Peptides against a protein of PDB entry 4XPM. Designs and how they scored, part 16

Target 1, 160 residues: chain A of PDB entry 4XPM
Amino acid sequence: VMLHSKNVKGFLENTLKPYDLHSVDFKTSSLQSSMIITATNGGILSYATSNNDVPKNSINEINSVNNLKMMSLLIKDKWSEDENDTEEQHSNSCYPVEIDSFKTKIYTYEMEDLHTCVAQIPNSDLLLLFIAEGSFPYGLLVIKIERAMRELTDLFGYKL
Target 2, 67 residues: chain B of PDB entry 4XPM
Amino acid sequence: DIKGTIAFDTHGNVIESTGVGSQRIEDIGDLSKVTLDAEGFAQVQGDSLLVHLYKRNDITLAVYTSA

## One batch from the design tools (peptide; aimed at target 1 I143, target 2 I15)

Design b2_p13_4_s4 (made by RFdiffusion4, then SolubleMPNN; from b2_p13_4 with M1L K6Q E11A)
Fold by OpenDDE base, seed 2:
Structure b2_p13_4_s4 (fold): chain B 160 residues (1-160), chain C 67 residues (1-67), chain A 13 residues (1-13)
Amino acid sequence: as target 1 above (160 residues)
Amino acid sequence: as target 2 above (67 residues)
Amino acid sequence: LDEFIQEMLDAIF
């Protein structure tokens, strides 16, 4: 199945869904946002947010989008720095993973009171970025983004 | 008689927590150092709770029960 | 993941 732009947004929207574990009394909130951004400039190619009840073209929507742009840029910058820092790659905030013989890394970042994680889509110029509330456990967030990336094979190797 | 749970990864990051486990996230540091048997099990006696440990596929589950 | 946690619980008890 080939991912088109509309399909990508739908995919990201689906990633917003919370975890609800029935084996134990544990349930997360929905992700605040899910984005695919450029690794070079942090530009947002596609995004989804859990709060879609904001009127379009409202000041609140504009501020929300601007906030996402800011966060994406900040996280991209941090990611870029860490990718050039061997010590950071061995920190507790970095998870090396392998997906279908492709290697990538998942980084967790505390952004204000939010829990975020970002990972380069294998061999691509793209980053997948999850933003969650502070109550969302990092270990689970890492699992979530890893599993999500496994579904983005069509974007592996994507170059700008 | 489960009083709570904590699941955590090899980095010590929480995957899930419930009940008393949610209030004992700091236990992960000690729990991660516990030697498990060949099947991945261990038990640790706490102050008033017994902690059952099981590790599989890089995930450790700690279950708190009455002692 | 939920199923996996359940399996782990079942293994403990």
Scores: peptide ipSAE 0.778, ipTM 0.954, DockQ to the pose 0.951
OpenDDE base, seeds 1, 3, 4, 5: peptide ipSAE 0.778, 0.778, 0.778, 0.778; ipTM 0.954, 0.954, 0.954, 0.953

Design b2_p13_5 (made by RFdiffusion4)
Pose (drawn by RFdiffusion4):
Structure b2_p13_5 (pose): chain A 143 residues (1-50, 63-86, 92-160), chain B 67 residues (1-67), chain P 13 residues (1-13)
Amino acid sequence: VMLHSKNVKGFLENTLKPYDLHSVDFKTSSLQSSMIITATNGGILSYATSNSVNNLKMMSLLIKDKWSEDENDTNSCYPVEIDSFKTKIYTYEMEDLHTCVAQIPNSDLLLLFIAEGSFPYGLLVIKIERAMRELTDLFGYKL
Amino acid sequence: as target 2 above (67 residues)
Amino acid sequence: MDEFIKEMLEEIE
C-alpha cells in the first residue's frame, strides 16, 4: 500500500482553512501548516502551507520526539475514539506557535497542525479530531 | 448588552473568545470550577461584569454582560 | 461550530 501523494496533499491543503463564526464575532487565521509525518523518523510525507520548508522539517522532528517521549513516559492530552479506533491528541507550544499532533490510529503516521499563537488550543484540538475522521484510509498504514 | 464571550473545553482550553472575553481569559480557572445547576446554568462575577455560564457537550459558554 | 455556539446563546437568552 502507498499514499496517493496528490490527494493527501489536497487533503492537508483543505485542513488549512480558518474558522469564521457569525454567531459571535470570531475568526481565526488559517493554519500556518498541516503535515503528515512518520511516527518513526519524524520524516515528512506530505504538507501544506497557507513558514518555510526548512523550518517545517525542524519542527516536525521536534514534535515527533516530544510526542514519542509523552507516548511512553509511564500540556494537554485528549484521548479520542473514532469508529472504535483509539488515538491521542497532544498540544505543544512551539515557541510562539500552537501545535496539535496525533497519531493516525494504528498507523505509523502522525497528523500535525501548526497555527499561530492566537489560534485557540481547544479549537485546534477540535479541528484536528474532525480532520482525523476523514483519514480512515490511513488507519493501520504501516511502514 | 453582551460585552464579551469565552468558550472553553473540559481541559480549560479556549475554543473562542470575543469582547472582554479575550481580555479575561484568566477567568477560566475560576469559571471551570463553577458547579452548574441541573440544567447546566450558572451566574458568577468577578467585578462589575456578570458572567452567564452554560455548559453542554463538554463545552462551557461564558457570556459577559453588566449586572 | 457557529451553529453550536448560537444554540448555546439561545439557551442563555

Design b2_p13_5_s1 (made by RFdiffusion4, then SolubleMPNN; from b2_p13_5 with M1L K6R E11A)
Fold by OpenDDE base, seed 5:
Structure b2_p13_5_s1 (fold): chain B 160 residues (1-160), chain C 67 residues (1-67), chain A 13 residues (1-13)
Amino acid sequence: as target 1 above (160 residues)
Amino acid sequence: as target 2 above (67 residues)
Amino acid sequence: LDEFIREMLEAIE
């Protein structure tokens, strides 16, 4: 199955859903945003946000999109730096993972009061990025993005 | 009588917390150092609570009980 | 994850 732009948007929207454990009384908030960005320039290819109360094409909506663009650029820059830093790759903020024999890394970053995590889609020029509230635990955020990335096999090896 | 839980990964990052566990996140440092048996189980007595530790596939679950 | 937690909780209850 081919992932087209419409399918990617729907996929990202689905990742916004809270993580609900049933064995214990634990449920997270929704993700604030979920994005696929370029690893080269941090450009947003697709995104979803839980903040859909602002009218489209309004000044407030434009400002919110601009904020996401800034966040994606900052995180891409930090990711690029860490990919060239052996010490950072061995910190508690870096999770090496393997999906169907493809290796990648998940990084967690504190952005102001937000919890974020980013991972390169294996062998691709693309990054998957989750932005959550500070109440979203990092350990669970890592699990969430790993499982989501397993559904993006069509993008493995994608080059711009 | 379960009073709370903490689940954490090998990096010491929280996966979930409930009840008294949410107020004892700082315990992860000590709990991560506890030696588990061959089945990945241990019990640690702390103050008035007993902690039941389970580890499987890089996930550690701490369950706090009164006894 | 949820299944693991459920299994462990059942062991002590």
Scores: peptide ipSAE 0.553, ipTM 0.942, DockQ to the pose 0.695
OpenDDE base, seeds 1, 2, 3, 4: peptide ipSAE 0.549, 0.548, 0.548, 0.550; ipTM 0.942, 0.942, 0.942, 0.942

Design b2_p13_5_s2 (made by RFdiffusion4, then SolubleMPNN; from b2_p13_5, 4 letters changed)
Fold by OpenDDE base, seed 2:
Structure b2_p13_5_s2 (fold): chain B 160 residues (1-160), chain C 67 residues (1-67), chain A 13 residues (1-13)
Amino acid sequence: as target 1 above (160 residues)
Amino acid sequence: as target 2 above (67 residues)
Amino acid sequence: LDKFIKEMLEAIK
């Protein structure tokens, strides 16, 4: 079954949910945003945000969308640079991972007071991007995006 | 009696923190250097608290107790 | 992950 656009949107919305560790008294906030963007131009193909209390066509909505576009572009640019930088690929902010024999990398980036992480969907022209509050630990954010990536096998190898 | 916890990965990035552990994130640097036994355990005196360390599958859990 | 953390906690206790 192919992953349709509406299914992708629903998937991203589900990733927004907080991570709750019941074994200890620890629970995160919801992700601020979850996005699938193009690796080429940072264009947003699909996205979800935790703040849905903004009326449509309002100035606040426009600003929110524009902010996402800006952030996606910035992160794509940083990702592109790091993919061509051996030192950055061996830094504390890069996590090589393997999913079903496909290799990819997870990068963590601090954007102002936000914690972000991005990963190329294996063999594809797409990036998965999580944006969280600064209180969201990077180690957990990496685990979260890795787990999410494992559910996107239908997008593996996707080319624009 | 657990006073707090810190879980962190091989990069030293926090996975979770609770209790006094949330105020001792800076301990990760030293804790990551501790030699663990064959079972992945160690104990370290951290100021007035005892730190119990357990590492498994690239995740280290530090548990802070009074004894 | 929670199950894993739980098991680790039990191992320390």
Scores: peptide ipSAE 0.522, ipTM 0.943, DockQ to the pose 0.960
OpenDDE base, seeds 1, 3, 4, 5: peptide ipSAE 0.491, 0.477, 0.481, 0.486; ipTM 0.942, 0.940, 0.941, 0.941

Design b2_p13_5_s3 (made by RFdiffusion4, then SolubleMPNN; from b2_p13_5, 4 letters changed)
Fold by OpenDDE base, seed 5:
Structure b2_p13_5_s3 (fold): chain B 160 residues (1-160), chain C 67 residues (1-67), chain A 13 residues (1-13)
Amino acid sequence: as target 1 above (160 residues)
Amino acid sequence: as target 2 above (67 residues)
Amino acid sequence: LDEFIKEMLDAIA
């Protein structure tokens, strides 16, 4: 199935859903945001947010979008720095993973009171970015983003 | 009778926590150092609770019980 | 993951 812009948006919206573990009494909150951004400039190609109650074209909507732009840029910059830092790549905040023979890294970053997770889509110029509340465990966030990336094979190798 | 659980990965990051486990996240440091048997099991006596450990596929599950 | 956690719980029980 070809992954088009509208399909990507829907995919990201689905990633917002909380993790519900029925084997134990554990359920997370929904992700605040889910984005695909460029690794080069941190530009947002597609995004989804759990806050859909803001009127269209309102000042509040503009502020929320601007906030996402700021966060994406900051995280991209931090990711870029870590990709050039061997020490950071060996920290507990970095998870080397392999998806269908493609290697990538998952990074966890604490942004103020939020828990974030970012990973380069294998062999691409794109990053997948999850933003969650501070109550969302990092270990689970890593698992979540890994599983999500496995569904984005159409974007593997994508170059700008 | 399970009083709580903690699941954590090889980086020591929480995957899930429930019950008393949610208040004992700091135990992960010590629990990660526990030597497991050949089947990936161990038991650790805490201050008031017994901790049952099971590790498989890089995930460690700690189950807290009264005894 | 949920099924995996369940499996681990069952193994401990």
Scores: peptide ipSAE 0.535, ipTM 0.943, DockQ to the pose 0.962
OpenDDE base, seeds 1, 2, 3, 4: peptide ipSAE 0.500, 0.467, 0.508, 0.464; ipTM 0.942, 0.940, 0.942, 0.940

Design b2_p13_5_s4 (made by RFdiffusion4, then SolubleMPNN; from b2_p13_5, 5 letters changed)
Fold by OpenDDE base, seed 5:
Structure b2_p13_5_s4 (fold): chain B 160 residues (1-160), chain C 67 residues (1-67), chain A 13 residues (1-13)
Amino acid sequence: as target 1 above (160 residues)
Amino acid sequence: as target 2 above (67 residues)
Amino acid sequence: LDDFLKEMLEAIK
């Protein structure tokens, strides 16, 4: 019933896998990153990244983690602002969705050359965040995060 | 003879694009305004390509053909 | 999703 930290990490790692739409001969890249962060402070609770040839505990790895922390905070701030902005909630970058009678919203954000999407895990203090390359289309990214969120029912209603 | 495809959602965002469709993303604006028949189909003659449209469950698929 | 697109593609042919 409870998602253990190891289970969450494994879940996020699985979300990195690309879409392969054989019927139309379309395939995406893997996600760059997948994260669960706090809606309050943008703190990273768990994350997964596509493996780069970066030695562990290297300066480059530290910089990469720091970059994720910064992106997490920035996206959290944008999300917080949009949650209080009616116009933003009616833009093409906001998708109201319902999962098992729980309502939430998916937002898409352009972060330099990256495509991102974020959604509040229903009734919780947590956000699910996907970061992809610019070649990953937003419509598909939204579908991906919605389907992923349906697997996180154990976190619905989670409060810090 | 399919030359390409575009699938897009009700927000006009791309779900997938292939072939010539990848070069015609700007068509979504016009394609989203096309009146579909009772079964969700339409055809739009373009410059040199015919666009076949089908919408179902909030997804529109556009298929580009030469004829 | 792939199966759905496949069905749509077949319907449009």
Scores: peptide ipSAE 0.750, ipTM 0.954, DockQ to the pose 0.952
OpenDDE base, seeds 1, 2, 3, 4: peptide ipSAE 0.749, 0.749, 0.749, 0.750; ipTM 0.954, 0.954, 0.954, 0.954

Design b2_p13_6 (made by RFdiffusion4)
Pose (drawn by RFdiffusion4):
Structure b2_p13_6 (pose): chain A 143 residues (1-50, 63-86, 92-160), chain B 67 residues (1-67), chain P 13 residues (1-13)
Amino acid sequence: VMLHSKNVKGFLENTLKPYDLHSVDFKTSSLQSSMIITATNGGILSYATSNSVNNLKMMSLLIKDKWSEDENDTNSCYPVEIDSFKTKIYTYEMEDLHTCVAQIPNSDLLLLFIAEGSFPYGLLVIKIERAMRELTDLFGYKL
Amino acid sequence: as target 2 above (67 residues)
Amino acid sequence: LKDFLKDLHDEIF
């Protein structure tokens, strides 16, 4: 099994869109970036930006390790269930940036959102949880 | 009139804020400790501003008005 | 006021 590079890239581009509420006068900026990376090496499989390529590689590996450390050390952590599949959503403050990371269930892949410091964490968590519901094709993807 | 709003989750993280809500994010620590009535409502205040609370689906909405 | 808060909550979420 392999990834359909173009469609995953299109998916990540779609996850970039901001929230724009009218019920209250509230709007976010769009995500800084959205990435799928390996849980193993932190290598980037696909990404979308709304800063530079060099900067994403560094952040990705860093969040991979932070996630890896938290995932087995016996911040916020949100246990989630999707169609009886379990994963966890972590928030990490990356300098002045807000990030969310979660393992795609039973996969060797992580989904990572990078947003500005003005993007509320609770909202970033909801965005990534719903986005993961669209990634059933990637559940169980093994390297 | 509504002076502001804050919505926050069970971890106390913000989902959205407007008006004086964005200036009073620190209120969440106290607000999240408020025990709501049987229907999910409460009213509290720290100062001249009245905070109306409603919680459903693990999301608390606080709206700020005058007393 | 309670109905208003419930409606506002549902519109937001």

Design b2_p13_6_s1 (made by RFdiffusion4, then SolubleMPNN; from b2_p13_6, 6 letters changed)
Fold by OpenDDE base, seed 4:
Structure b2_p13_6_s1 (fold): chain B 160 residues (1-160), chain C 67 residues (1-67), chain A 13 residues (1-13)
Amino acid sequence: as target 1 above (160 residues)
Amino acid sequence: as target 2 above (67 residues)
Amino acid sequence: MKKELEELHDKIF
């Protein structure tokens, strides 16, 4: 399946959905944001957000996008540092994973009152980034991003 | 009767919690150190609750009961 | 209880 820009956007929107088993008394909030960014400079290639109350083309929307840009840059920088630090790769915030013989790492980062996790799409110049409220458990966030990564095989090996 | 649950990964991070488990996240530190049997089970007596542990696929489920 | 734990684990994951 070929991933077009609209398809990627739709995919990210689907990742926003909360975890709800129905049969158990556990439900999360929706993800605040889901993004695909560049590993080189943290530029946003595609994004989805649960905050849809902002009018389009408004100054508030611009500020919201700018906030996402700042967050993506900060997380990219932290990710880059950790990728060059063997000790950080063995820390509690790093999850080495293997998807279809491709190896990557999932990192969890606290950003103010938000819970975030980021992972390099295997053999690519792209990062997948989830941003959630502080009430969203990190362990579940990791599982969520790993499962999402498995659906992005078309982006494996993508170079800018 | 189940009073609550905690599911956590090998890093000690919470996956889910319900009932009294939501108020006992700090128990993960000790629960993660419990030796499980060959089938992945264990029981730990707490202050007033019994904790039943089951680990499969690197995910541990803790279930709190009164007995 | 063991079976119940297994089933609950299956429900969650």
Scores: peptide ipSAE 0.677, ipTM 0.942, DockQ to the pose 0.838
OpenDDE base, seeds 1, 2, 3, 5: peptide ipSAE 0.676, 0.677, 0.676, 0.676; ipTM 0.942, 0.942, 0.942, 0.942

Design b2_p13_6_s2 (made by RFdiffusion4, then SolubleMPNN; from b2_p13_6, 6 letters changed)
Fold by OpenDDE base, seed 1:
Structure b2_p13_6_s2 (fold): chain B 160 residues (1-160), chain C 67 residues (1-67), chain A 13 residues (1-13)
Amino acid sequence: as target 1 above (160 residues)
Amino acid sequence: as target 2 above (67 residues)
Amino acid sequence: MREELKELHDKIF
């Protein structure tokens, strides 16, 4: 089954769900946003946000979307720099991972007071991007995005 | 008897924390250097609390107890 | 305690 646009949107919405460990007193907040963007120019192909209280087509919604566009571009730029920097690829903010037979890297970035995590979907022109509150631990964010990528096999090798 | 927990990865980043562990994130630096036995276990005496360590699949779980 | 640690680790991950 191929992931169509609607399916991708639904998938991203599901990634927003907080991690709730019932066996212990640990629960995260929801992700602020989850996005699939182009690695080439940071264009947003699909996104989901936890702030659904903003009326559609309102000025507040426009501002929020513009903010996402700005963040996606900034993160894409940082990712691009790191992918061309061997030193940054060996930094503590880079997690090399292998999914099936494909290799990719997960990067963690502090964006103002937000915790972000980005990874190239294996062998594709696409990036998966999570944006969370500062209280969301990076280690868990990395695990979350890795597990999410494992569910996006239909996008492996996707080229623009 | 468990007073709290911290789980962290090989980069020293927190995965989860509970109880007193949430107040002791700074302990990760020292805990990550502890030598574990062949089964992945260790115990470390902290400031008034005993820390029990278990590592598997590159994830370390620290459990804080009074003894 | 060791078994408890293993169980807790399994519950979390």
Scores: peptide ipSAE 0.729, ipTM 0.944, DockQ to the pose 0.908
OpenDDE base, seeds 2, 3, 4, 5: peptide ipSAE 0.724, 0.726, 0.714, 0.725; ipTM 0.944, 0.944, 0.941, 0.944; seed 4 fails the geometry check

Design b2_p13_6_s3 (made by RFdiffusion4, then SolubleMPNN; from b2_p13_6, 7 letters changed)
Fold by OpenDDE base, seed 1:
Structure b2_p13_6_s3 (fold): chain B 160 residues (1-160), chain C 67 residues (1-67), chain A 13 residues (1-13)
Amino acid sequence: as target 1 above (160 residues)
Amino acid sequence: as target 2 above (67 residues)
Amino acid sequence: MKEELRELHEKIF
């Protein structure tokens, strides 16, 4: 089944859900945002946000979207730099992973008070980007984004 | 008996923490250096608490107990 | 204790 725009949006919305381990006293907050962006421009192809209290088409919504656009661009730029820097690829912030024989990398970035995680969808021109509160542990964020990418096989090899 | 837990990856990043483990994230530095047995287990005494370690699939779980 | 650790690890991950 091919992933269409609405299906991707719904998928991203599902990634916002907090990690809740019922057997132990551990639960995270929801992700603030989840996005698929272009690796070339940092343009947002699809996104979801946990901030649903903002009326649609309001000035506040526009500002929020603009903020996401800014963050996506900044993260894309940092990712691009790191992909061209062998030292950064061997840093503690880089997780090489393999999904179904496809190799990719997961990067963690601190953005002000937020914890972010970004990864290239294997062999594609697309990046998956998670933005969480500072209380969201990086190790779990990495696991979360890896598991999410495993569900996006339809986008593997996608070129713009 | 369990006072708390910390789970962390090979990069030393936290995956989860509970109880007293949430207040002892700084222990990861030392815990990551502990030599585990062939089955992936170890025990470490630290600050009146006993830390039980188990590592599998590159994820280490630390469980804090009184004994 | 070892079995409890295995079970807890499996439960979480």
Scores: peptide ipSAE 0.717, ipTM 0.944, DockQ to the pose 0.871
OpenDDE base, seeds 2, 3, 4, 5: peptide ipSAE 0.715, 0.717, 0.716, 0.716; ipTM 0.944, 0.944, 0.944, 0.944

Design b2_p13_6_s4 (made by RFdiffusion4, then SolubleMPNN; from b2_p13_6, 5 letters changed)
Fold by OpenDDE base, seed 1:
Structure b2_p13_6_s4 (fold): chain B 160 residues (1-160), chain C 67 residues (1-67), chain A 13 residues (1-13)
Amino acid sequence: as target 1 above (160 residues)
Amino acid sequence: as target 2 above (67 residues)
Amino acid sequence: MKEELKQLHDDIF
């Protein structure tokens, strides 16, 4: 396994970059946050945020991290519920995908004014979570997270 | 001349939109129901614009032109 | 137009 914590952090930071289609005049905002969390408890194993204006160890940073923790828990809970709900798995908010013969699902969730998507890293106890502004279209967000997961093969099958 | 574009997936969710397409997201509902030819193409008359459709790999691209 | 659409689709995705 070549993906260490440092490498994962850098990977997540890279996912924050805006999506520029080039061929058409379309460019997104940066992701607000990108996270790997546990599917069991929603604990954050690694994260990146586009808001770098907050000084380290400041009260504002702590509040920001706490907000991420709260969002991760909420999304994990909803994901867990949906994984046990056949109807939700057949909604337009669920994208079944296959990566290298591994099956997983991408879910899109509206969180207040934010657009989010979450997916279980194939056969693992981990979830990849993207949080974007409401201007970030869901269809593109799904494509983005799928492509990102394809680069996380070292985490496939990871169990806690 | 291209006046705008919309790309959308099989769930009807937007992937991208530009130009007049950004103001016509509601068209996806109707565009998704258009029967495409064997190569994945179709043309549909809009209100004042012509919509050119091409679908491949579950992604539909709609291009709006004046004619 | 068809070829242009196909090319544009390929360029985007």
Scores: peptide ipSAE 0.728, ipTM 0.945, DockQ to the pose 0.938
OpenDDE base, seeds 2, 3, 4, 5: peptide ipSAE 0.726, 0.728, 0.728, 0.727; ipTM 0.944, 0.945, 0.944, 0.944; seeds 3, 4 fail the geometry check

Design b2_p13_7 (made by RFdiffusion4)
Pose (drawn by RFdiffusion4):
Structure b2_p13_7 (pose): chain A 143 residues (1-50, 63-86, 92-160), chain B 67 residues (1-67), chain P 13 residues (1-13)
Amino acid sequence: VMLHSKNVKGFLENTLKPYDLHSVDFKTSSLQSSMIITATNGGILSYATSNSVNNLKMMSLLIKDKWSEDENDTNSCYPVEIDSFKTKIYTYEMEDLHTCVAQIPNSDLLLLFIAEGSFPYGLLVIKIERAMRELTDLFGYKL
Amino acid sequence: as target 2 above (67 residues)
Amino acid sequence: TLEELHDEIMEEI
């Protein structure tokens, strides 16, 4: 099994969109970036930006390790269930940036959202949890 | 009139804020400790501003008005 | 009402 590079890229581009509420006068900026990376090496499989390529590689590996350390050390952590599949959503403050990361269930891949410091964490968590519901094709993807 | 709002989750993380809500994010620590009535409502205040609380689906809404 | 505002926010999110 392999990834359909163009469609995953299109998916990540779609996850970039900001929230724009009218019930209250509230709107976010769009995500800084959205990436799928390996849980193993932190290598980037696909990404979308709304800063530079060099900067994403560094952040990705860093969040991979932070996630790896938290995932087996016996911040916020949100246990989630999707169609009886379990995963965990972590938030990490990356300098002035807000980030969310979660392992795509039973896969060797992580989904990573990078937003500005003004993007509320609770909202970033909801965005990534719903986005993961669209990634059933990637559940169980093994390297 | 509504002076501001804050919505926050069970971890106390913010989902959205407007008005004085964005200036009072620190209120969440106290607000999240408020025990709501049987229907999920409460009213509390730190100063001249009245905070109306409603919680459902693990999301608390606080709206700020005058007392 | 406050509950209706809450639901409108949740729908837009």

Design b2_p13_7_s1 (made by RFdiffusion4, then SolubleMPNN; from b2_p13_7, 6 letters changed)
Fold by OpenDDE base, seed 5:
Structure b2_p13_7_s1 (fold): chain B 160 residues (1-160), chain C 67 residues (1-67), chain A 13 residues (1-13)
Amino acid sequence: as target 1 above (160 residues)
Amino acid sequence: as target 2 above (67 residues)
Amino acid sequence: SLADLHDAILKEI
């Protein structure tokens, strides 16, 4: 099944939803952003943001998008470095995972006051990237992105 | 009576925290080193609080109660 | 129980 751009956008929008647990009195904020980017150049193929209060085509929106582009590039660069660094792959910021017999890694990165995590979609040239507020705990963020990635099997093996 | 909770993963990263647990994230370092019994349980006496530990599926839950 | 609470959290995350 081919995952079309509209489907990807909708998927990313759904990932923005916060956690609101009932077993314990714990809830999170929404993700600030959710993106699919290229592992090669850090280009954004699709994205969603929870900031709905910014007027369209406003200077603030443009700045926000530019900031998103910057963050994606920075995170891609860091990811690329870590993928070539055995030591970084053994740090607490790296989670090796296996999904349907495909191996990948989830990395957590602090970006200013934001909590981010990124993972290569298995056997693909694509990265899934979550950006959250600093109050969003990393352990939960990792679980969130792993669960999300399991729903992106259509993108497994995608090459540019 | 539960005063708070912390759930954390094998990397020591928080999954959730509530109540007094939210104020004691620094406890994870020590809690992660506690030897659990065969069923995955332990208890640790802290500063006026008792910490109940349970680990399964690589997730540790710490529950804080009165000592 | 503690184990039950653990499982309940797991079901939600």
Scores: peptide ipSAE 0.813, ipTM 0.959, DockQ to the pose 0.923
OpenDDE base, seeds 1, 2, 3, 4: peptide ipSAE 0.812, 0.812, 0.812, 0.812; ipTM 0.959, 0.959, 0.959, 0.959

